# Peptides against a protein of PDB entry 3T6J: the designs that were tried, part 323

Target 1, 375 residues: chain A of PDB entry 3T6J
Amino acid sequence: PIVESYIGFIESYRDPFGSRGEFEGFVAVVNKAMSAKFERLVASAEQLLKELPWPPTFEKDKFLTPDFTSLDVLTFAGSGIPAGINIPNYDDLRQTEGFKNVSLGNVLAVAYATQREKLTFLEEDDKDLYILWKGPSFDVQVGLHELLGHGSGKLFVQDEKGAFNFDQETVINPETGEQIQSWYRSGETWDSKFSTIASSYEECRAESVGLYLCLHPQVLEIFGFEGADAEDVIYVNWLNMVRAGLLALEFYTPEAFNWRQAHMQARFVILRVLLEAGEGLVTITPTTGSDGRPDARVRLDRSKIRSVGKPALERFLRRLQVLKSTGDVAGGRALYEGYATVTDAPPECFLTLRDTVLLRKESRKLIVQPNTRLE
Target 2, 372 residues: chain A of PDB entry 3T6J as posed
Amino acid sequence: PIVESYIGFIESYRDPFGSRGEFEGFVAVVNKAMSAKFERLVASAEQLLKELPWPPTFEKDKFLTPDFTSLDVLTFAGSGIPAGINIPNYDDLRQTEGFKNVSLGNVLAVAYREKLTFLEEDDKDLYILWKGPSFDVQVGLHALLGHGSGKLFVQDEKGAFNFDQETVINPETGEQIQSWYRSGETWDSKFSTIASSYEECRAESVGLYLCLHPQVLEIFGFEGADAEDVIYVNWLNMVRAGLLALEFYTPEAFNWRQAHMQARFVILRVLLEAGEGLVTITPTTGSDGRPDARVRLDRSKIRSVGKPALERFLRRLQVLKSTGDVAGGRALYEGYATVTDAPPECFLTLRDTVLLRKESRKLIVQPNTRLE

## One batch from the design tools (peptide; made by RFdiffusion4, then SolubleMPNN)

Design b2_p28_7_s4 (from b2_p28_7, 15 letters changed)
Fold by OpenDDE base, seed 4:
Formats: structure tokens, C-alpha cells, sequence
Structure b2_p28_7_s4 (fold): chain B 375 residues (1-375), chain A 28 residues (1-28)
């Protein structure tokens, strides 16, 4: 078997300032069959990058073909096991030297094993579809998230010699219509500059890229989905995200006004964006469960994903990228924290919904890592 | 990094079986 491993202080999700890496290491075996799908995605990456909703001037100047491998994890040392990884985490290195993507396939497979009776917050009519396509939709989402999410966008930088990696005279900020007024200086990184919101913000951007690009027919084709299956995968991917946004409330601490999980915060932000789009795209309805206690249902109108959801996500995603590229911390924080705010304001009453989410919380799952031996 | 909150099952049959057994014990 092809064995991959890495070790070091890599991910900064547990650092309140987003800068200090947590010690992490894994040993994994390459899943050749699934890796082939991701290789096809890589082959289309340069083209798909052009579909992202920002000007080419905000994208990497030169496409560097990354590696993308599906891994079956044998052992993972860390506080949590991810479903996908993009490394290195330094955006400047990603744009100048390249990057590697991995999907932790067996991690994803476990996430798919949801019992129908335990599936919360979905309408009954969506449960079977959700169960059927959750796995495939996750594969699509993770692939896009890592490769075209984390692997996309340009940071505007002024180096130690005062040189810019962009033309100050010609590059226009698409949000303001003005020349670029902010950038990263020598020694500044994404994490150092955006600090407390950096991890969640970047995850939100990557998740948004996944949702946005999964609408592209070529993406679904790469993963082997066509016709009605492709549409179902899209629907379930979006449905999963809006459901995740509701589930995310578990990870919010009202007393501290903080989020305990970067990805969940990101998913809540996306939910807020899609709710803001209105027009019946997303509906969260408080209900009463069969046990007589509070429950909720999330509904996503499939017919409005492209007409309502996509434009909303496009605008939001572009703003995320522009603010990231320009190092506009003030603007980025205002945008992101605005959507990440959890209040009990109607109509959603998110703090009340949080109580429902906590009430319906599933037991923590144990991840048992596989072993191998010589036959 | 894409984080998934959930159970991770091994892909190999032997490890899968072992994991399932361990999970049953844990969830009992």
C-alpha cells in the first residue's frame, strides 16, 4: 500500500488567536479509487478557479497543480480527526509554492452512518434522500472545500523591499470600485492579521466555495453524478449545510459570546447568509417532537438554490475573498461577526433554537481507528 | 481543514468489525 504521513504543529483551530499550531500527526493508506476522482477534480481545478466569484486579479497569478489524495487513516494523533486537509496553512506559500489536499475517506464514511431515526431537524420527506446522498455530497463538498476553497484566492502583499505582488494602479476592489488600499506587509499572515476570526472565516470561505461550485455541472460529472442524481447531490449538499448551521448552535456559548468550533461557526454564518436571501429558500420551523418536547425542522427549497441561494452566496463569497485579499481586518470582522452573531431576535430566535438543538443533541461518537497486520 | 463531527469507521473489514464491537460496548 501507499502510505502517507505527516507530523507537526499544523492546525491552529484551537488557538484563540488562530496562530499557534496544535501538534498533529497521522499515518494513512492511499485509497486509489477515491483518489482518482480527486485527481480528475485537480485536472479541472484551473478552469473551475475561474468560476469563483472574484476577479482574476484576486486569484493566484499562476496556477500550481496541487496533489489531492484520498486517505484511509490508520492512526491520527490530535484533538480531532478532520475529514479533509489542505496544507500548508500559510496562504503565501499556497500561492507561490503550492499545496497538498487530502480527503480522509474513512472519516467521511463514518459520518455517513446516520440512522434515520436519529436524524434530527429534517423533514421526513428529506430523510431518506439525505441518508442516501450524504456520503456522496460530502465527498463533493470536501473536495471542493480543500482544493478550490483553501486552494483559491490571492493575498495582496508588499514584500520587505516594498514591491507589490499586484498592480496598484490597475487592480480595482470590486466591492468599492476603488484602488486597493490595504494589503499584507512583510511578516503579516492571514492568521496573524485576522487572529480570532481567521480560522472560522477561512472555513466559511472554503465551505462557501464548496456550495457555490457544486452547482457547476462539471463538478458533479467529475464525481460521477449525472441527471437526477447530480441534482440530488446538490440538494443534499446544500441541505446538509443549512442543517449544520442549525446544529452549530450547540457550539455557541451565549455567556461568553463565543464559538467553540470554527467550522460550526462557519456553517452558522452560511445559514445566516442563506436565510437573509429570503424568498423561502431556507425555513427553520420550531416544532414539537413525538416526545412532546421542542423540536425543529429545516427546509430548503430545492427550486430556489440556483435562483436565490447562488446569488446570495456569490455576493457573500466575493466579499469574503476581497476582504481576505486586501487584509481588511476591520471590514472582514464586521462582515463575519455580523453573520456570526447569535441573538434571540425574531423570526429565527436562535438562542431559543439553541435550546432545542441542545435538547436534541446526539451522543458523542467514538472514533475507533483501524489497524493493520501482515497476513 | 474540513471538520466532521462524527464517528470514524475503518475501511478494512477487520478493523471495521473491531470498531463496531468497541462502539457497541461504549454505547451500551
Amino acid sequence: as target 1 above (375 residues)
Amino acid sequence: MFGVAGEVYPTDENSKKLAEEMLKEYLA
Scores: peptide ipSAE 0.056, ipTM 0.476, DockQ to the pose 0.060; fails the geometry check
Fold by OpenDDE base, seed 1:
Structure b2_p28_7_s4 (fold): chain B 375 residues (1-375), chain A 28 residues (1-28)
Amino acid sequence: as target 1 above (375 residues)
Amino acid sequence: MFGVAGEVYPTDENSKKLAEEMLKEYLA
């Protein structure tokens, strides 16, 4: 078998300031079959990057073809096991040197293994479809998230010599219609500038890229989905995200006004964006369970994903990228924290929903020891 | 990173304690 590993201070999700890496390490075996699927996505990456809702001036000047490998993890040392990884975590290096993507396939499989009777917050009519397509939709989402999410976008930088990596006279901010007014100075990084919101913000951007690009016919084709199957994968991917946004409330601590998990915060933000889009795209309905206690249902109108959801996500995603590129911390924080705020304001009453989420919380899954067998 | 919901903790009490201590040190 082909063995891959990494070790070091890599992810900063446990740092409240998003800067200090947690020491992690893994040993994994390459899944050749799944890796081949991701390589097809890599082959289309340069073209797909052009579909992202920002000007080319906000994208990398040169596309550097990354590797994308699916891994079966044999051992993982860390506080959490991801489903996918994009490294390095330094945007400057991603822009100039390139990056590598990995999917932790067997971890992902464990994560989405849910029994129908334990599947919360979905309509009964959606449960079977969700179970059927959750895995495939996750493959799509992880691939897009890592490769085209984390792997996209440009930071505007002024170097130590005062030179810019963009033309100040010609590059226009698509949100303001004006010239670029802010950038990263020498020594400033994404994490150093955006600090407490950096990790979650970036995850939100990457997740949004996944949702946005999964609507592109070429993406579904790359993953081998056509016709009704492709539409079902799209639907389930979006449905999973809005459900995840509700589930995310578990990871919010009202007393501290903080989020304990960056990805879940990101998913909540996306839920808020899609709820704000209105027009019946997403509906969260409080219900009463068979036990007589509070429950809830999330509904996603499939017919409105493209007409309502995509435009809303497009605008939001563009704003995320523009604010990131320009190093506009004030604007970025205002935008992101605005959507990340959890209140009990109607109609959603998220704090009340949080109680429901906690009440309906699934038993904790324990990953004791991963294993892989040769067939 | 594409994260999954939840955290990974050691199953034995000693390892759990160690992990918690390490986390405290990291966050200090």
Scores: peptide ipSAE 0.040, ipTM 0.453, DockQ to the pose 0.157
Fold by OpenDDE base, seed 2:
Structure b2_p28_7_s4 (fold): chain B 375 residues (1-375), chain A 28 residues (1-28)
Amino acid sequence: as target 1 above (375 residues)
Amino acid sequence: MFGVAGEVYPTDENSKKLAEEMLKEYLA
């Protein structure tokens, strides 16, 4: 349909337990030109799923071709407007019935309208490149995030009759080298088991899929990028993510040891993973701004994305998936909360950096929703 | 979801059935 809409209790980001949906709804118009790019991505999805860093046994048994459309939002009712959506949010339904993906194109376009002088935490040499490629890189990231992030991975399940959806004798956990020791029992879901970390953990997995797969030439080709342009899109996508991880500190409440936004927590976790990789891949340097107040700079070494960044992200992403598939809540929580912990420990001193982030915080954006007219 | 909104997983059987019905209708 040219006009798409949904309404109801859909997204659980505001539920501390990740289970109850917030009431939301939208009316949007299909952008046919942008949708065509996502259709090409869908056509390649089955092949691209094989590039993810887990065994086929941890991937869905059968790929169900989803719909993917780019939408221009006319109206959105809710606490916030997303850039992309993957529905339904139930992993079992995604596996058995399929799913739909949407990119909210005009929401992305608004997010791209950043003035150079207001662009914080980047080196001057990166600002022009960032401004030029932020939009295109976001299209790539959102497409991968929704389609191959949220749309990937298998949950190991034992049904009510005691039957498994995997071969217990042959499937090996790639992290342990052992047979599968845990799974979802009848009535257990991703959200019911992982609870307070479920939303952020899944967003982290999806974002990581985006970063990981954007390195594939085929992905960039689908979006129309080749050669130097493709490399610039990759660089800006990764640069945006590490910058977002720093910006994420705004959404951490030290007094409560709590994160207020799932995606921002996810981005901080990714930043921590890439910092841990070391070797000069990512550097955050406290500086003094032109106003004499604290500032910071994020540097990403382009030459180390594939050699240092990709392997680090690969290992991390595989661990996320394996722990998700096996329903290993203890392992998953230990991993995720470990990276999500914000301290003032050297060398990063994240709590101090948070003060800098808050000092440099931009004014809250107000999204004015459009109307339509007949011409 | 990219940005602000997340996923809801109904824990009750009724909500799951409703979701399945809605999904079938939506995917048709």
Scores: peptide ipSAE 0.036, ipTM 0.308, DockQ to the pose 0.081; fails the geometry check
Fold by OpenDDE base, seed 5:
Structure b2_p28_7_s4 (fold): chain B 375 residues (1-375), chain A 28 residues (1-28)
Amino acid sequence: as target 1 above (375 residues)
Amino acid sequence: MFGVAGEVYPTDENSKKLAEEMLKEYLA
């Protein structure tokens, strides 16, 4: 078997300022079969980057071909085990030296083990499809999230000598129609500038890239899905995201107006964006469970994903990228915190829904790490 | 990173106790 490992101060999700890495490490074995799918995605990455909803001037000038490997984790030391990793976390290094992507395949497999009777907040008609396609849709989402999410976008920088990595006279902000008015100065990074929202904002951007690009036929083909199967994978991927946005309320602390998990905050933001799109795309309906207690149902209209969902996500994703590229912290914070705000305002009544989510909370899944022996 | 909500549970009892203590601190 091919063994991979890493150790060091890597992920900064536990740092409120997003700058200090937590010490972590893993040992894993390469899953060759799953890695082959990600290699095909890498081969198409340069072309797929052009499908993202921002001008080429807001994308990296040079595509650096990354490695992408699926790993079965033998041991993981850290506060949390991810399903996918993009490293290094420093944007400047990713732009100049390249990056690596890892999918932790057996971690994803644990997430797939959902019993139908325990599956919350879905319509009965969607449960079987969800169970069938949750795994495949996660593979698609993780691949896109890591490779084309975290691996995409340019930061506008002025170096120590005063030189810009973009043409100030010709590059136009697609949101304002004006020349670029802000950028990163020497010593400023994504994390240092966006601070408390940096991690969640970036996760939201990456998740949005996944949802947006999974609509592209070439992406589904790379993962081996065509026809009705491809449409079902798309539907379940989007359905999973809107459901995750509802589940995310568990990780909100109303008394502190704080989110405890960056990815869950990101998923809630996406839910809010898709709800704002309206036109019956997403509906959350409070119900009464068989036990007589509050419940809820999330409905996604499959027929409106492309007509309503895609345009809404396109506009939102473009705004995320433009604000990130230009280092516009004020604009970025206003946009992101606006969607991340949880109130009890109608029609959604999110604080009331949070009570329902907590009431229906499933037991946290335990990932048991095995002991490995050489016989 | 694509995060999965889950607890990492070691197979040995000592590591299990340590993990539980760390988790309590994290969730607190």
Scores: peptide ipSAE 0.040, ipTM 0.499, DockQ to the pose 0.121; fails the geometry check

Design b2_p28_8_s1 (from b2_p28_8, 18 letters changed)
Fold by OpenDDE base, seed 5:
Structure b2_p28_8_s1 (fold): chain B 375 residues (1-375), chain A 28 residues (1-28)
Amino acid sequence: as target 1 above (375 residues)
Amino acid sequence: ELLEAAKLIVELEKLDPNKEKELDEEVL
């Protein structure tokens, strides 16, 4: 078998300032079959990057082809096991030196190994589709998230010599219609500037890229989905995201006005964006469970994903990228924290829903070292 | 020779919702 490992201070999710990595290490085996799908995605990455909803001037000047493999983890040391990895985490290095992507396939399998009877917050009609397509949709989402999410976008930089990596005279901010007025200076990084929101903001951008690009037929073809199957994968991917946004409330601490998990905060933000889009795209309905206790249902209107969801996500995602590229911390924070705010305001009453989420919380799952065999 | 892995997921008792530090984290 092909064995891969990484060891070091890598992920910064536990640093409130997003800068200091946690010491992590894993040993994994390459899943060749799944890696082949990601290799096809990599082969199309340069073209797919052009489908992202920002001007080419806000995209990397040169695409650096990364490695992308699917791994089955044998052991992992750290506070949490990732489902996907994009390294390095420094955007400035990604632009100049390139990056590597990994999907942890057996970790993903844990996430979608849910029994139908325990599957919360979905309509009964959606449960079977969700169970069937959650795995495949996760593969798509993770691939897009890592490769085209974390792997996309340009930071506008003025180097120590005063040179810009963009043309100040010709590059226009698509949100303002004006020339670029802010950028990263020497010594400034994504994490250093955006600090407390950097990790979650970036995860939100990456997740949004996944949702946005999964609508592209070429992406689904790469993963081997066509026709009705492709549409079901899209639907389940979006459904999973809006459900995750509700589940995210578990990781919010009202007393501290704090999010404890960057990805979950990101998913909540996306939920808020899609709710704001309105038109019946997403509906969260408080209900009463069979046990007589509070419950809820999330409904996503499949027919409105492209007509309502995509445009909303497009606008939001473009705004995320523009603010990131220009180093506009004030604007970025205002945007992101606005969507990340959890209140009990109608109609959603998110704080009340949080109580329901906690009530319906699944038992903690332990990931145990797998058994291995030689064939 | 190929190596196959069998995954094991163990469901524990539901955690106290007030014990937030014990919550699982997923990383992407």
Scores: peptide ipSAE 0.026, ipTM 0.501, DockQ to the pose 0.144
Fold by OpenDDE base, seed 2:
Structure b2_p28_8_s1 (fold): chain B 375 residues (1-375), chain A 28 residues (1-28)
Amino acid sequence: as target 1 above (375 residues)
Amino acid sequence: ELLEAAKLIVELEKLDPNKEKELDEEVL
């Protein structure tokens, strides 16, 4: 077997300022079959990057072909086990030196193990479809999230000598129609500038890339989905995201106005974006469960994903990238915190929904180290 | 040589009341 491992101060999710890594490590075995799908995605990555909703001037100057492997984790030492990883966690190094992607396949498999009777917040008609396609849709989402999410976009930088990595005279901000007015100075990084929102903001960008690009036929083809299956994978991927946005409320602390998990905050933000799009794309309906207690249902109109959802996500994702590229912390914070705000304002009444989410909270899953044997 | 990995998933029957404080990074 091919063994992969890493160890060190890597992920900064536990740092309120998004800069200091938690000490973590893993040992894993390469899943060759699943890795082959990600290799095909890598082969198409340069072309797929062009499909992202920002000008080429806001994308990396040169595509650096990364490695992408699916891993079955034997042991993971840390506060949490990710489903995917893109390293290094330095945007400048990703731009100039390249990166590596991994999917933790058996972690995803654990996430897929949902009992139908325990599946919350979905319409009954969607449950079987969701159970069937959750796994495949997650594989697509993780691949896109890591490779084309975290692996995309350019930071505008002025170096220590005063030189710019972009043409100040010709590059135009697509949101303002003006020349670039802000950038990263020497020694400034994504995390140092965006600080408290950096991790969640980047996760939101990466998740949005996944949703946006999963609509592309070439992506579904790479993963072996065609026709009705491809459409079902798309639907379930989007449905999972909007459901996750509701579930995210578990990780909000109203008394502190604080989010306790970066990815869940990101998913809530995406839910808010898709709700704002309106036109019946996403509907959250409070209900009463069979136990007579509060419940809720999330509905996603499949027919409106491309017509309503995609344009809304496109605009939002472009704004995220432009603000990131230009180092516009004020604009970025205003945008992101605006969508991340949780109130009890109608029609959604998110604080009330949070009570429902907490009431319907699932038991914590414990991931146990697997046993291995030679056959 | 095929290495077979046995995956064990344990669902806790009881909600951990302290889970609110733990960064459950179901990191996708």
Scores: peptide ipSAE 0.029, ipTM 0.515, DockQ to the pose 0.126; fails the geometry check
Fold by OpenDDE base, seed 3:
Structure b2_p28_8_s1 (fold): chain B 375 residues (1-375), chain A 28 residues (1-28)
Amino acid sequence: as target 1 above (375 residues)
Amino acid sequence: ELLEAAKLIVELEKLDPNKEKELDEEVL
């Protein structure tokens, strides 16, 4: 329908254990023009899923063509307004019944409203490019995040009758080279097993899928970008992610060793992965602002995205998926919490950087219920 | 007929300090 709505217990970000949904609801209007771009992405989804860095045995057995719609939100009742949604949030249902994706297009406008002079942590040479391409790059990221992020991967399951949804004798774990040694038993879910890290881990996987697949020329073509524009969109998308990883420190509480925002934790993890890749791919430099107070700059070497960034992200993303598929909570926690740990260890000194981030924090943006017009 | 939503963005100068203590949700 041209007017869409949903209501119910949907997102579990407010639950420390990632299990109990917050009651939320929205009313939105379909943006037909943007929806057409996502329809093209959906049409390519089955092919693009094959580009993900895990064996087909770790992907859904059958591709279920989802719906993907761009929505302009009229009203949203909840603790936060998303940029995109993939529902249902049950992986088993996503595998067997399919899913629906939505992009909340007008929410993106809020993210783009940052004035150049208020844009923190970027090199001056990147600011204009960032402002120009943040919107388009985010459209790409959201589309990939929802459709091919949340919409990808398989959970290995043993049902109540003892039957497996995978061949135990032939499926090989690409990380270990061994047969599959763990899976979800009857009654076990992603959220129930991974609990406190489930939401942020899944967001990290989805964001990583976005970064990884945005490098594919077909993706950029679907969104209407070619040549230098496509490369700029890629660059800004990656730049936005590493910047977001720094900004994420605002949402870390050192005293409690916890994160207050799942997506921000995810973005920090990605930043850590890309920093670990080294080779000058990402550099965070503490500076002094014009006000004489601490500042910082994030630099992403464009020329190293494919050569350094992509392989690092590939390995990381594969590990995320394998651990998710096999229900390996111990391995998953070790991996994810390792990257999510915030210390003041050099060279990054993230706790010190957090102080800088807090000092330079932007004002909270509020989305106000819009009016509509007919065209 | 195409409907487009007009956007209104309000920036708040200060974050609610109480919200820093609570889980902030952003769904993607």
Scores: peptide ipSAE 0.034, ipTM 0.491, DockQ to the pose 0.161; fails the geometry check
Fold by OpenDDE base, seed 4:
Structure b2_p28_8_s1 (fold): chain B 375 residues (1-375), chain A 28 residues (1-28)
Amino acid sequence: as target 1 above (375 residues)
Amino acid sequence: ELLEAAKLIVELEKLDPNKEKELDEEVL
């Protein structure tokens, strides 16, 4: 078997300021079959990057072919096991040196183990479809999230010598119509500049890229889905995201007005964006469970994903990228914290929904690492 | 291939309020 490993201070999710890496390490075996799908995605990456909703001037100047591998984890030392990894975490290095993507396939497989009777917040008509396609849709989402999410976009930088990596005279901010007014200076990083929102913001961008690009037929084809299956994968991927946005409320602490998990905050933000789009795209309905206690249902109108959802996500995703590229912390914080705010305001009444989410909370899954054996 | 990795085992446990603060779900 092909063995992959890494060790060091890598992920900064547990740093409130997003700067200090947590010590982490793993040993894994390459899943060749799954890796082949991701290699096909890599082969299309240069073209797919052009489908992202920002000008080429906000994308990397030169495409650097990344590596993408699906791994079956044998041992993992850390506070949490990721489903996917994109390294290095420094955006400047991603631009100049490239990056590596990893999908932790057996971790994803564990996440797929959902019992129908325990599946919360979905309509009954969606449950079987959700169970059937959750795995495949999640593979698509993770692949896009890592490769084309974390692997996309350009930071505008002025180096220590005063040189810019962009033409100040010709590059226009698509949101303002003006020349670029801000950038990263020497020594400034994404994490150092955006600090408390950096991790969640970046995850939100990456998740949004996944949702946006999963609508592209070529992406679904790469993963082996066509026709009705492709449409079902798309639907379930989007449905999973909006459901996750509701589930995310578990990780909000009202007393501290803070989020305890960056990815869940990101998913809540996406839910808010899609709710704001209106037109019946997403509906969250408080209900009463069979036990007589509060429950809820999330509905996603499949027919409105492309017509309503995609344009809303496009605009939002472009704003995320532009603010990231320009190092506009004030604008980025205003945008992101605006969508990340949890109140009890109608019609959603998110704080009330949070109580429902907590009430319906499932037992935590403890992941136990596998053994290897000779076959 | 000579070696095969087994599937991860999932154990369900009740959430400890103290552990809840450190709970990471799907990290991507």
Scores: peptide ipSAE 0.038, ipTM 0.562, DockQ to the pose 0.165; fails the geometry check

